# Peptides against a protein of PDB entry 3VZA: the designs that were tried, part 49

Target 1, 98 residues: chain A of PDB entry 3VZA
Amino acid sequence: RVERLCKSKELFEERLGLEIRRIHNEQLQFIFRHIDHKDPDKPYMFTLSINEQGDYEVTSCTPPLDCISEFQLKVRETNNFSAFIANIRKAFTALSFK
Target 2, 62 residues: chain B of PDB entry 3VZA
Amino acid sequence: AAYVTQLYYKISRIDWDYEVEPARIKGIHYGPDIAQPINMDSSHHSRCFISDYLWSLVPTAW

## One batch from the design tools (peptide; made by RFdiffusion4, then SolubleMPNN)

Design b2_p14_2_s4 (from b2_p14_2, 9 letters changed)
Fold by OpenDDE base, seed 3:
Structure b2_p14_2_s4 (fold): chain B 98 residues (1-98), chain C 62 residues (1-62), chain A 14 residues (1-14)
Amino acid sequence: as target 1 above (98 residues)
Amino acid sequence: as target 2 above (62 residues)
Amino acid sequence: ADVDLYKKLLEKAK
């Protein structure tokens, strides 16, 4: 089972171009790659925590996204975490063309 | 890595087939209305194309 | 006490 879980994680990382890691102060870092077709290894990332009120909180976003605050509001309203992550990737993709 | 793999499924709704050769990307995407098979030869596509395609399966409606 | 953030997210997200 442990070997299967390790393989699963590696497959998701490579195929989705998304790495998820724990970082300091009870945060998760989401690192997108495969965004820029001219530079597939260029990272686009944000960090997330659950604040003292129990709400999703984006603690950083690199590069910055104008829409990230709105997305944070939307995920707080809907709890649709899948759409939250997918919309962030979509926004990073749009940014890579500018 | 149990929790992180659960989170990947929560995000993508993809279940991989782990019994195929490494060059074959095979699995199932589970959407609210329909389940879609995934079956592609990775040697025929760029890493960016593969990722873009898989993410295109994930709905962005809130 | 430390709380697993993965578990929190999994429980919170629909």
Scores: peptide ipSAE 0.677, ipTM 0.954, DockQ to the pose 0.654
Fold by OpenDDE base, seed 2:
Structure b2_p14_2_s4 (fold): chain B 98 residues (1-98), chain C 62 residues (1-62), chain A 14 residues (1-14)
Amino acid sequence: as target 1 above (98 residues)
Amino acid sequence: as target 2 above (62 residues)
Amino acid sequence: ADVDLYKKLLEKAK
């Protein structure tokens, strides 16, 4: 089971180009790669926590996204975490073309 | 890695087939209403294309 | 602590 779980994580990381890390102060770092086809290893990342009120809170975003605050609002309203992550990736993708 | 893999599923709704050769990307995407098979030969695509394709399966509607 | 955050997200997310 442990081996399967490790393999699963690796498959998700490579195939989705998304790495998830635990970082200091009880935050998760989401690192997107495979965004820029000319530079597949270029990272696009944000950090997330659940604040004292129990709300999703984006604590950083690199590169910055104008839409990140709106997405934070939307995920707080809908709890649709999947759409939240997918929309962030879409936004990073759009940013890579500007 | 149990929690992170659960999170990946919550995000992507993809379940991989772990019994195929590494060059084969097989799995199932569980959409809101129906399940769709994933079956790709990774040697035919770039890493970026594969990721873009898989993410295209994930709904962005809030 | 790290496990708690994963659990929180998994329980919170739709």
Scores: peptide ipSAE 0.643, ipTM 0.954, DockQ to the pose 0.871
Fold by OpenDDE base, seed 1:
Structure b2_p14_2_s4 (fold): chain B 98 residues (1-98), chain C 62 residues (1-62), chain A 14 residues (1-14)
Amino acid sequence: as target 1 above (98 residues)
Amino acid sequence: as target 2 above (62 residues)
Amino acid sequence: ADVDLYKKLLEKAK
């Protein structure tokens, strides 16, 4: 049970190239790797919280994405968190091609 | 790790098969209309390819 | 607090 949960987390981290961390002030950090095929370990990350109004709030994004504010608006409208994360990864991927 | 794994499922809609050999990436992706099996040999692919492939299963439509 | 954030997201997300 606990062993499976630990294994599950590891499998998701490696296979999706997505690490999720709890950080200070009730935020989650999402760290994407495996974005740049020439540098698979290069991290692309953003932090997220739920603000006092109960809305998704991106508190940081590294490297910065011009579309992140629009994505924040879209996820607030739709609550489609899956699409939110997937679109961010897509944007990071596009950015990696510079 | 229970909450984070639940979040991974919310994001990816993937359920892994945990009983297969480590080199086998086996699971099911649950889409809105159809469930697609995942079954690949990780030794035949790069980490980036595997991640890109799995993320390609996740719809980006809002 | 950290647990609450996970729960908030899990409940909020479709």
Scores: peptide ipSAE 0.678, ipTM 0.954, DockQ to the pose 0.829
Fold by OpenDDE base, seed 5:
Structure b2_p14_2_s4 (fold): chain B 98 residues (1-98), chain C 62 residues (1-62), chain A 14 residues (1-14)
Amino acid sequence: as target 1 above (98 residues)
Amino acid sequence: as target 2 above (62 residues)
Amino acid sequence: ADVDLYKKLLEKAK
């Protein structure tokens, strides 16, 4: 099972172009690649924590997204984490077209 | 790794077929209504196309 | 601590 879990993680990272990392101060870093077709390895990333109130909180976003605060509000309201991540990727994709 | 893979599933709703050759991207996407099979030859597509396609399966409606 | 965050996110996520 451990071997399959490792393989699963690698498949998701490569196929979705999404890396998830644990970083300092109890945060998760989400790193998107494969966004810019002309520069597939260019990272688009944000960090996420759960604040003392128990709510999702975006602690950084690089490059910055105008819509990130609205998405944070939406995920708090809907608890739809899947849509949250997918919408962020969509926004990064739009940004890559300048 | 168990928790991160569970998180990937919660995000994408994709379950991979781990018994196929590396060049075959095979799995199932579990949408809200019906499951949809995934079956691609990765050698026929760019990494960006593959990722874009898979993410297109994920609903963005809140 | 990081494992706890994963657990919290998994529990909270729809």
Scores: peptide ipSAE 0.285, ipTM 0.937, DockQ to the pose 0.838

Design b2_p14_3_s1 (from b2_p14_3, 7 letters changed)
Fold by OpenDDE base, seed 5:
Structure b2_p14_3_s1 (fold): chain B 98 residues (1-98), chain C 62 residues (1-62), chain A 14 residues (1-14)
Amino acid sequence: as target 1 above (98 residues)
Amino acid sequence: as target 2 above (62 residues)
Amino acid sequence: SVVDLLRQIINAPP
């Protein structure tokens, strides 16, 4: 099972171009790659924590996204974490063309 | 990595087929409607195209 | 829930 889980994680990382890391101060770092077709390894990332109220809290976003605060509001309202991540990737993709 | 893989599934709703050759991207996407198969030859596509395609399967509606 | 899952990841042992 451990071998399968490791393989699964690696497949998701490569195929989705999304890495998830645990970092300091009880945060998760989400790192998107494969965003810029001219620079596939360029990282686009944000960090996330769960605040004292139990709400999603974006603690950083690099590069910055104007829409990230709105997305944080939306995910708190809907609890649609899948759409949250997908919309962030969509926004990073749009940013890469500018 | 059990929790992380569970998170990937909750994000993407993709279940991979682990019994195929490494170059074959095979699995099932479980959307709100009927489940759809994924079956790609990775050697025929760029990494960015593959990722873009897979993410296109994930609804962005809140 | 996703929140619980995130907490599990955050609080997992090293």
Scores: peptide ipSAE 0.765, ipTM 0.962, DockQ to the pose 0.949
Fold by OpenDDE base, seed 2:
Structure b2_p14_3_s1 (fold): chain B 98 residues (1-98), chain C 62 residues (1-62), chain A 14 residues (1-14)
Amino acid sequence: as target 1 above (98 residues)
Amino acid sequence: as target 2 above (62 residues)
Amino acid sequence: SVVDLLRQIINAPP
């Protein structure tokens, strides 16, 4: 089972191009790769925490996204975390073309 | 690792087939309608294309 | 919930 879980994580990381890390100050770092087809290893990332109110809180975004604040609001309203992550990736993708 | 894999599933709604050769990307995407199979030969696609394709399966509607 | 899951990940031992 442990081996399966480890393999699963690796498959998701590679195939989705999404790495999830626990970092300091009780935050999670979401690192997207495979965004820029000319530079597949270029990272696009944001950090996330759960604030004292229990709400999703984006603590950083690199590169910055104008829409990140709106997405934070949307995920708080809908609790659709899947759409939250997918929309962020979509936004990063759009940014990579500029 | 269990929690992280659970999170990946909640994000992507993809369940991988772990009993195939590494070059085969095989699994099932559980969308809101009908579950759809995933079956790709990774050697035929770039990493970026594969990721883009898989993410295209994930709804962006809030 | 996803929130609970995130908390579990955040609070997981090193």
Scores: peptide ipSAE 0.765, ipTM 0.962, DockQ to the pose 0.930
Fold by OpenDDE base, seed 1:
Structure b2_p14_3_s1 (fold): chain B 98 residues (1-98), chain C 62 residues (1-62), chain A 14 residues (1-14)
Amino acid sequence: as target 1 above (98 residues)
Amino acid sequence: as target 2 above (62 residues)
Amino acid sequence: SVVDLLRQIINAPP
């Protein structure tokens, strides 16, 4: 099972171009790659925590996204975490067009 | 890894087929209506295209 | 829930 889980993680990372890391101060870092077709390894990332109220809180976003605050509001309202992540990726993609 | 893989599933709703050759991207996407099979030859596509395609399966409607 | 899952990931041992 451990081997399968490791393989699963690797497949998701490569195929989705999304890496998930635990970082300092009880945060998760979401790193998107495969965004810029001219530079597939260029990372686009944000960090996330669960605040005292139990709500999703974006603690950083690199590069910055004007829409990130709105997305944070939307995910708190809908609890649609999948759409939250997908919309962030969509926004990063749009940003890569400059 | 167990929790992380669970998170990937909750994000993407994709379940991979782990028994196929490495070059074959095979799995099932469980959308809101019907399940959709995934079956791609990775050698025919760029990494960016593959990722874009898979993410296109994920609804962005809140 | 996703929140619970995130907490589990965050609080996982080193």
Scores: peptide ipSAE 0.765, ipTM 0.962, DockQ to the pose 0.936
Fold by OpenDDE base, seed 4:
Parts: structure tokens; sequence; C-alpha cells
Structure b2_p14_3_s1 (fold): chain B 98 residues (1-98), chain C 62 residues (1-62), chain A 14 residues (1-14)
């Protein structure tokens, strides 16, 4: 089962172009690749933590997204984490065209 | 990796077929209405196209 | 919940 889980993680990373990493200070880093078709390996990333109140908290975003604060509000209101991640990727994609 | 793979499923709602050849991207996307099959030959597409396609399956409505 | 899952990932052993 462990071997399959490792394979599963690798498949998701490659196919979704999304890597999830634990980083310092109890945070998760979400790294998107395959965003810019001219530079598929260019990373677009944000970091996330759960604050003391149990709320989603975006702690960084690189490159910056002007919509990230609104998305944080929306995910707190709806608890739709899937839409949260998908909308961030959509925003990064839009940014890559600029 | 169990929790991370669970998170990937919570995000994408995709379940992969792990028994096919490596170049075959095969699985099922579980949308809110009906499950849809995924079946692609990765050698016929760019990495960006594949990722864009898979993410297009994920609803962005809050 | 996703929050619980995230906490599990954050606090999982190395």
Amino acid sequence: as target 1 above (98 residues)
Amino acid sequence: as target 2 above (62 residues)
Amino acid sequence: SVVDLLRQIINAPP
C-alpha cells in the first residue's frame, strides 16, 4: 500500500502540476507548475496555514495575486477547498498571459 | 503519503488507474453529477495541456 | 474535514 501511495503522489504531482510540501512554522506550500506553456517548469506558489481559530490563512503568494485575499475569504465562508485551489490556479494561469 | 494523496483527491476528485502502462493517463473524475472517465496517451500531449485539461474538470464555483 | 486533513499533513512525522 505504501508503494501505491507513493506512486499516487507522483502521478498527482506530474499530472496536475501541483506539489504539496511541508515547510517551516506549520505551513504547507502549494507549488503549481505547467502554468506557462512557454516555461512549463516555472513555479507559481502559495503557502497556507491553519490559524489558532481554525481558519485557512494564506501566508505568502508568489507571484502575488490581488485576488488571493478574496479567495481566502471565500474558502472560509464556503469551506470549498477544491474551488479554492482551482481558482488560485486559474488566477495564476491568467497572470502568466500578462 | 496517505494524507497527501487524500488531499489530492479532495482537491481534484480524481482517482487514478494504477495498473496501466506509465504513458496512459487513466482514471475517473467524480463530479457532483456523474463520474467521468479519463483516458489519455500522455505521449501525444504536452505536460501543460494535460494539466490544463485535468484542472478543467475541477469546478471553480464556490 | 479538509482542515483536519491539512493538520494531519502538517503534523505528520517526517
Scores: peptide ipSAE 0.765, ipTM 0.962, DockQ to the pose 0.950

Design b2_p14_3_s2 (from b2_p14_3, 7 letters changed)
Fold by OpenDDE base, seed 1:
Structure b2_p14_3_s2 (fold): chain B 98 residues (1-98), chain C 62 residues (1-62), chain A 14 residues (1-14)
Amino acid sequence: as target 1 above (98 residues)
Amino acid sequence: as target 2 above (62 residues)
Amino acid sequence: SVLDLLRQIINAPP
C-alpha cells in the first residue's frame, strides 16, 4: 500500500500540476505549476492555515490575487474546498495572461 | 501520504487507474451526477494541456 | 471532512 500511496501522490502532482507541502507554523503550501504554457514550471502558490476559530485562512499568495480574500470568504460560507482550489487555479491562469 | 492522497481526491474527485502503462492517463472523475472516464495518452499532449483538461472537470461553482 | 483532513496533515509528525 505504501508504494501505491507514493505513486498516487506523484500522479496527482504531475497530472494536476499541484504540489501540497506542510510548512512551518502549522501551514500548508499549495504550489500550482503547468499554469503558464510558455513556462510550465513557473510556480503559482498560496499558503493556508486553520485559525483558532477553525476557519480557513490564507496566509500568503504569490503572485498576489485580488480575489483571494473573496475566495476565503466563499469557502468559509460554503465549505466547498474543491471549488476554492479550482477557483484559485482559475485566477492564477487568468493572471498568467496579463 | 494517505492523508495527502485523500486530499487530492477531495479536491479533484479523480480516482486513477494504477495498473496501466505510465504514459496512459486513465481514471474516473466523479461528478455530482454521472462518473466520467478519463483515458488519454500523455505522450500526445503537453503537461499544461493535461492539467488544464483535468482541472476543467472540477466544478468552480460555490 | 476536508477540515479534519487538513488538520491531520498539519498535525502529522515530521
Scores: peptide ipSAE 0.756, ipTM 0.961, DockQ to the pose 0.903
Fold by OpenDDE base, seed 2:
Structure b2_p14_3_s2 (fold): chain B 98 residues (1-98), chain C 62 residues (1-62), chain A 14 residues (1-14)
Amino acid sequence: as target 1 above (98 residues)
Amino acid sequence: as target 2 above (62 residues)
Amino acid sequence: SVLDLLRQIINAPP
Protein backbone atom coordinates (compact mmCIF):
# COMPACT_ATOMS: atom_id res chain seq x y z
CA ARG B 1 0.00 0.00 0.00
CA VAL B 2 2.80 2.39 0.82
CA GLU B 3 4.34 1.74 -2.57
CA ARG B 4 1.04 2.43 -4.29
CA LEU B 5 0.56 5.62 -2.32
CA CYS B 6 3.96 6.87 -3.37
CA LYS B 7 3.28 5.97 -6.97
CA SER B 8 -0.13 7.61 -6.84
CA LYS B 9 1.30 10.84 -5.52
CA GLU B 10 3.96 10.88 -8.21
CA LEU B 11 1.43 10.21 -10.95
CA PHE B 12 -0.79 13.04 -9.79
CA GLU B 13 2.14 15.42 -9.47
CA GLU B 14 3.38 14.72 -12.97
CA ARG B 15 0.09 14.34 -14.79
CA LEU B 16 -1.77 17.21 -13.17
CA GLY B 17 1.32 19.32 -12.80
CA LEU B 18 0.30 20.00 -9.22
CA GLU B 19 2.49 19.56 -6.17
CA ILE B 20 1.12 19.89 -2.66
CA ARG B 21 3.52 20.64 0.17
CA ARG B 22 3.38 21.38 3.84
CA ILE B 23 5.25 24.54 4.69
CA HIS B 24 5.94 26.59 7.79
CA ASN B 25 3.25 28.15 9.95
CA GLU B 26 0.63 25.46 9.35
CA GLN B 27 0.20 26.17 5.66
CA LEU B 28 -0.11 24.16 2.49
CA GLN B 29 1.59 25.20 -0.71
CA PHE B 30 0.00 24.33 -4.03
CA ILE B 31 2.47 24.50 -6.90
CA PHE B 32 1.20 24.36 -10.45
CA ARG B 33 3.52 23.55 -13.31
CA HIS B 34 2.83 22.71 -16.94
CA ILE B 35 0.99 26.01 -17.23
CA ASP B 36 3.21 27.79 -19.72
CA HIS B 37 3.73 25.60 -22.76
CA LYS B 38 6.92 27.51 -23.54
CA ASP B 39 8.23 26.98 -20.01
CA PRO B 40 6.56 23.89 -18.54
CA ASP B 41 8.59 23.94 -15.34
CA LYS B 42 7.70 27.51 -14.42
CA PRO B 43 5.85 27.37 -11.10
CA TYR B 44 2.58 29.10 -10.35
CA MET B 45 1.71 28.76 -6.70
CA PHE B 46 -0.44 29.78 -3.80
CA THR B 47 -0.43 28.98 -0.10
CA LEU B 48 -3.41 28.06 1.98
CA SER B 49 -4.21 27.87 5.66
CA ILE B 50 -7.23 27.21 7.80
CA ASN B 51 -7.90 30.21 9.99
CA GLU B 52 -9.22 30.28 13.54
CA GLN B 53 -12.77 30.27 12.26
CA GLY B 54 -12.12 27.15 10.22
CA ASP B 55 -12.26 28.98 6.90
CA TYR B 56 -9.98 28.61 3.91
CA GLU B 57 -7.51 31.46 3.77
CA VAL B 58 -5.14 32.13 0.91
CA THR B 59 -1.97 33.47 2.47
CA SER B 60 0.01 34.10 -0.71
CA CYS B 61 -0.28 33.82 -4.47
CA THR B 62 2.66 33.95 -6.87
CA PRO B 63 2.22 35.39 -9.36
CA PRO B 64 -0.63 37.48 -7.95
CA LEU B 65 -4.15 36.82 -9.21
CA ASP B 66 -6.75 39.54 -9.21
CA CYS B 67 -9.43 36.90 -8.79
CA ILE B 68 -7.91 35.04 -5.85
CA SER B 69 -9.91 36.94 -3.23
CA GLU B 70 -13.12 36.21 -5.09
CA PHE B 71 -12.20 32.54 -5.31
CA GLN B 72 -11.53 32.46 -1.59
CA LEU B 73 -14.98 33.86 -1.02
CA LYS B 74 -16.54 31.36 -3.39
CA VAL B 75 -14.91 28.34 -1.81
CA ARG B 76 -16.02 29.50 1.61
CA GLU B 77 -19.57 29.86 0.33
CA THR B 78 -19.78 26.66 -1.69
CA ASN B 79 -17.18 24.45 -0.05
CA ASN B 80 -16.33 23.29 -3.57
CA PHE B 81 -12.61 22.83 -3.15
CA SER B 82 -12.26 21.08 -6.49
CA ALA B 83 -13.67 24.05 -8.35
CA PHE B 84 -11.48 26.30 -6.24
CA ILE B 85 -8.29 24.60 -7.35
CA ALA B 86 -9.44 24.23 -10.94
CA ASN B 87 -10.38 27.89 -11.21
CA ILE B 88 -7.04 28.96 -9.80
CA ARG B 89 -5.28 26.86 -12.42
CA LYS B 90 -7.50 28.36 -15.10
CA ALA B 91 -6.60 31.83 -13.90
CA PHE B 92 -2.89 31.03 -13.87
CA THR B 93 -3.24 29.69 -17.39
CA ALA B 94 -4.86 32.89 -18.55
CA LEU B 95 -2.13 34.89 -16.86
CA SER B 96 0.57 32.94 -18.67
CA PHE B 97 -0.66 34.29 -21.99
CA LYS B 98 -0.01 37.89 -21.03
CA ALA C 1 1.02 10.31 1.43
CA ALA C 2 -2.37 8.76 2.07
CA TYR C 3 -3.94 12.09 2.90
CA VAL C 4 -2.33 13.81 -0.06
CA THR C 5 -3.49 11.16 -2.51
CA GLN C 6 -6.97 11.43 -1.08
CA LEU C 7 -6.81 15.15 -1.63
CA TYR C 8 -5.76 14.67 -5.24
CA TYR C 9 -8.78 12.48 -5.77
CA LYS C 10 -11.12 14.97 -4.16
CA ILE C 11 -9.71 17.68 -6.41
CA SER C 12 -9.57 15.80 -9.70
CA ARG C 13 -11.98 12.89 -9.23
CA ILE C 14 -9.49 10.78 -11.16
CA ASP C 15 -8.63 7.22 -10.24
CA TRP C 16 -5.51 5.95 -11.99
CA ASP C 17 -4.86 2.50 -13.32
CA TYR C 18 -1.60 1.60 -11.62
CA GLU C 19 -0.98 -1.63 -13.50
CA VAL C 20 -0.26 -0.23 -16.96
CA GLU C 21 3.09 0.71 -18.41
CA PRO C 22 4.45 4.13 -17.46
CA ALA C 23 3.86 5.61 -20.90
CA ARG C 24 0.15 4.88 -20.70
CA ILE C 25 -2.04 7.36 -18.87
CA LYS C 26 -5.04 5.30 -17.99
CA GLY C 27 -7.74 5.87 -15.44
CA ILE C 28 -11.30 6.91 -14.79
CA HIS C 29 -12.69 10.37 -14.23
CA TYR C 30 -15.74 10.42 -12.00
CA GLY C 31 -17.70 13.48 -12.96
CA PRO C 32 -21.15 14.53 -11.82
CA ASP C 33 -22.70 12.47 -14.59
CA ILE C 34 -21.32 9.38 -16.27
CA ALA C 35 -17.81 8.24 -15.48
CA GLN C 36 -15.38 8.71 -18.34
CA PRO C 37 -12.33 6.62 -19.14
CA ILE C 38 -8.91 8.16 -19.55
CA ASN C 39 -6.59 6.34 -21.90
CA MET C 40 -3.78 8.13 -23.66
CA ASP C 41 -0.21 7.56 -24.76
CA SER C 42 1.95 10.09 -22.96
CA SER C 43 4.68 9.80 -25.57
CA HIS C 44 2.35 11.39 -28.10
CA HIS C 45 1.70 14.53 -26.07
CA SER C 46 3.52 17.28 -24.24
CA ARG C 47 3.39 17.49 -20.48
CA CYS C 48 1.43 20.70 -20.74
CA PHE C 49 -1.11 19.20 -23.10
CA ILE C 50 -1.63 16.24 -20.81
CA SER C 51 -2.13 18.44 -17.78
CA ASP C 52 -4.43 20.82 -19.65
CA TYR C 53 -6.49 17.91 -20.87
CA LEU C 54 -6.85 16.34 -17.46
CA TRP C 55 -7.75 19.63 -15.84
CA SER C 56 -10.35 20.20 -18.55
CA LEU C 57 -12.19 17.27 -17.03
CA VAL C 58 -12.57 19.09 -13.72
CA PRO C 59 -15.67 21.29 -13.51
CA THR C 60 -15.09 24.92 -12.66
CA ALA C 61 -18.69 25.71 -11.77
CA TRP C 62 -19.00 26.62 -8.12
CA SER A 1 -14.50 16.29 4.29
CA VAL A 2 -11.88 18.23 2.40
CA LEU A 3 -11.49 20.55 5.35
CA ASP A 4 -10.72 17.69 7.69
CA LEU A 5 -8.36 16.23 5.14
CA LEU A 6 -6.49 19.49 4.80
CA ARG A 7 -6.20 19.73 8.57
CA GLN A 8 -4.78 16.25 8.69
CA ILE A 9 -2.20 17.13 6.08
CA ILE A 10 -1.27 20.37 7.82
CA ASN A 11 -0.96 18.74 11.21
CA ALA A 12 0.76 15.55 10.11
CA PRO A 13 3.94 14.66 11.96
CA PRO A 14 7.19 15.87 10.41
Scores: peptide ipSAE 0.756, ipTM 0.962, DockQ to the pose 0.905
Fold by OpenDDE base, seed 5:
Structure b2_p14_3_s2 (fold): chain B 98 residues (1-98), chain C 62 residues (1-62), chain A 14 residues (1-14)
Amino acid sequence: as target 1 above (98 residues)
Amino acid sequence: as target 2 above (62 residues)
Amino acid sequence: SVLDLLRQIINAPP
């Protein structure tokens, strides 16, 4: 099972171009790659925590997205975490063309 | 790793086929309607194309 | 839930 889990994680990381890390101060870091076709290894990332109210809170976004605050509101309203992540990736993709 | 892989599934709704050759990207995407198969030869596509394609399967509607 | 899952990841042993 451990071997399967490790393989699964690696497959998701490579195929989705998404790495998930636990970092300091009780935060998760989401790192997108494969965004810029001209620079596939360029990272696009944001950090996430759960605040004292139990709500999702984006603590950083690099590069910054003007829509990230709206997405934070939307995920709090809908609890659709999948759409949250997918929309962030879409926004990073759009940004990479600028 | 168990929790992280569960999170990947909740995000993507993809279940991989782990018994195929490494170059074969095979699995099932479980959307809101009918489950759809994934079956790609990674050697025929860029990493960016593969990722873009897989993410295109994930609904962005809130 | 996703929230519980995230908490488990955040609070996992080092």
Scores: peptide ipSAE 0.755, ipTM 0.962, DockQ to the pose 0.950
Fold by OpenDDE base, seed 4:
Structure b2_p14_3_s2 (fold): chain B 98 residues (1-98), chain C 62 residues (1-62), chain A 14 residues (1-14)
Amino acid sequence: as target 1 above (98 residues)
Amino acid sequence: as target 2 above (62 residues)
Amino acid sequence: SVLDLLRQIINAPP
């Protein structure tokens, strides 16, 4: 099972172009690649924590997204984490065209 | 990696077929209505196309 | 829940 789990993680990372990492100060880093077709390895990332109130909190976003604060509000309201991540990727994709 | 893979599933709703050759991207996407098969030859597509396609399966409606 | 899952990931041993 351990081998399958490792393989699963690798498949998701490569196929979705999304890496998930634990970083300092009890945060998760979400790193998107395969966004810019001209530079597939260019990373687009944000960091996430759970604050003392138990709410999702975006602690950084690189490059910055104007919509990230709104998405944070939406995910707190809906608890739709899937849509949260998907919308962030969509926003990064749109940004890559500029 | 168990929790991370669970998180990937919660995000994407994709379950991979782990028994096929590495170049075959095969699995199932579990949408809210109907489960849809995924079956691609990765050698025929760019990495960006593959990722864009898979993410297109994920609803963005809140 | 996803929240619980995220907490598990954040608090998992290195």
Scores: peptide ipSAE 0.756, ipTM 0.962, DockQ to the pose 0.912

Design b2_p14_3_s3 (from b2_p14_3, 7 letters changed)
Fold by OpenDDE base, seed 1:
Structure b2_p14_3_s3 (fold): chain B 98 residues (1-98), chain C 62 residues (1-62), chain A 14 residues (1-14)
Amino acid sequence: as target 1 above (98 residues)
Amino acid sequence: as target 2 above (62 residues)
Amino acid sequence: SDLDLLRQIINAPP
């Protein structure tokens, strides 16, 4: 089972181009790759925590996204974490064309 | 690792087929409607195309 | 829930 879990993680990382890391101060780092077709390894990142109120809170975003605060509000309202991540990737993709 | 893989599933709603050859990207995407199969030969596509395609399966509606 | 899962990941032992 451990071997399968490791394989699963690797498959998701490569196929989705999304790495998830636990970092300092009780945060998760989401690293998107495969965004820029001219530079597939270029990372697009954001960090996330659960604040003392129990709400999703984006603590950083690189490169910055004008829409990230709106997405944070939307995920708090809808609790649709999948759409939250997908919309962030969509926004990063849009940036890669500019 | 179990929690992280569970998170990947909650994000993507994809369940991989782990019994196929490494070059075969095979699985099932579970959407709100009927589940859709995934079956790609990774050697025929770029990494960016594969990722874009898989993410296109994930709804962005809030 | 997604929130609970995230908490579990964040609070998991090193």
Scores: peptide ipSAE 0.663, ipTM 0.957, DockQ to the pose 0.939
Fold by OpenDDE base, seed 2:
Structure b2_p14_3_s3 (fold): chain B 98 residues (1-98), chain C 62 residues (1-62), chain A 14 residues (1-14)
Amino acid sequence: as target 1 above (98 residues)
Amino acid sequence: as target 2 above (62 residues)
Amino acid sequence: SDLDLLRQIINAPP
């Protein structure tokens, strides 16, 4: 099962172009690649924590997204984490077109 | 790794077929409606196209 | 829940 878990993680990372890391100060880092077709390895990332109130909190976003605060509000309201991540990727994609 | 893979599933709703050859992207996407199969030859597509396609399966409605 | 899962990932031992 450990072997499958490792393989599963690798498949998701490559196929979705999404890497998930635990970083300092109790945060998760979400790194999107395969966004810019001209530069597939260019990272688009945000970090996420769960604050003391128990709410999702975006602690950084690189490059910045004007809509990230709205998405944070939406995920808090709907608890739809899947849509949250998908919308962020969609926004990064739009941003990559300059 | 178990928690992370669970998170990937919760995000994408994709379950991969782990028994196929590496060049085959095969799995099932479990959307709100009928589950849909995924079956692609990765050698026929760019990495960006593959990712874009898979993410297109994920609903963005809140 | 997704929130609980995220907590588990964040707080998992290194």
Scores: peptide ipSAE 0.664, ipTM 0.958, DockQ to the pose 0.963
Fold by OpenDDE base, seed 3:
Structure b2_p14_3_s3 (fold): chain B 98 residues (1-98), chain C 62 residues (1-62), chain A 14 residues (1-14)
Amino acid sequence: as target 1 above (98 residues)
Amino acid sequence: as target 2 above (62 residues)
Amino acid sequence: SDLDLLRQIINAPP
């Protein structure tokens, strides 16, 4: 089972180009790669926590996204975490075209 | 690792086929209506194309 | 729920 879980994580990381890390101060870091076709390893990332009110809170976003605050509001309203992550990736993709 | 893999599934709704050759990207995407198969030869695509394609399966409607 | 899962990941023991 442990071996299967490790393989699963590796497949998701490579195929989706998304790494998920637990970092300091009770936060999760989401690192997108494979965004810029000219530089596939260039990272696009944001960090997420659950604040004192129990709400999703984006604590950082690099590079910055103008839409990230709206997405935070939307995920709080809809609880659609999948759409939240997908829309962030879509926004990073758009940003990569400058 | 179990929690993280669960999170990947909740995000992507993809279930991989782990019994195929490493170069074969095979699985199932579970959308709200009809499940769709994934079956790609990774040797014929760039890493970016593969990721873009898989993410295109994930709805962005809130 | 997604929120519960995230809490579990964030608060998981080292």
Scores: peptide ipSAE 0.663, ipTM 0.958, DockQ to the pose 0.967
Fold by OpenDDE base, seed 4:
Structure b2_p14_3_s3 (fold): chain B 98 residues (1-98), chain C 62 residues (1-62), chain A 14 residues (1-14)
Amino acid sequence: as target 1 above (98 residues)
Amino acid sequence: as target 2 above (62 residues)
Amino acid sequence: SDLDLLRQIINAPP
């Protein structure tokens, strides 16, 4: 099972172009690649924590997204984490064209 | 790693077929209505196309 | 829940 879990993670990382890492101060880093078709390895990333109130909190976003604060509000309201991540990727994609 | 793979599933709603050859991207996407098969030859597509396609399966409605 | 899963990932031992 451990081998399958490792394989699963690798498949998701490569196919979705999304890496998930634990970093300092109890945060998760989400790293998107395969966004810019001219530079597939260019990373687009944000970090996430759960604050003292128990809410999702974006602690950084690189490159910055104007919509990230609104998305943080939306995920807190809806608890739709899937849509949260998907919308961030869509926003990064849009940014890559500008 | 179990929690991370669970998170990938909760994000994408994709379950991979782990028994096929590496070049075959095969799995099932579980949307809100019905499950849809995924079956593509990765050697015929760019990495960006593959990722864009798979993410297109994920609803963005809140 | 998603939130619980995130907590588990964040707080999981290395």
Scores: peptide ipSAE 0.666, ipTM 0.958, DockQ to the pose 0.969

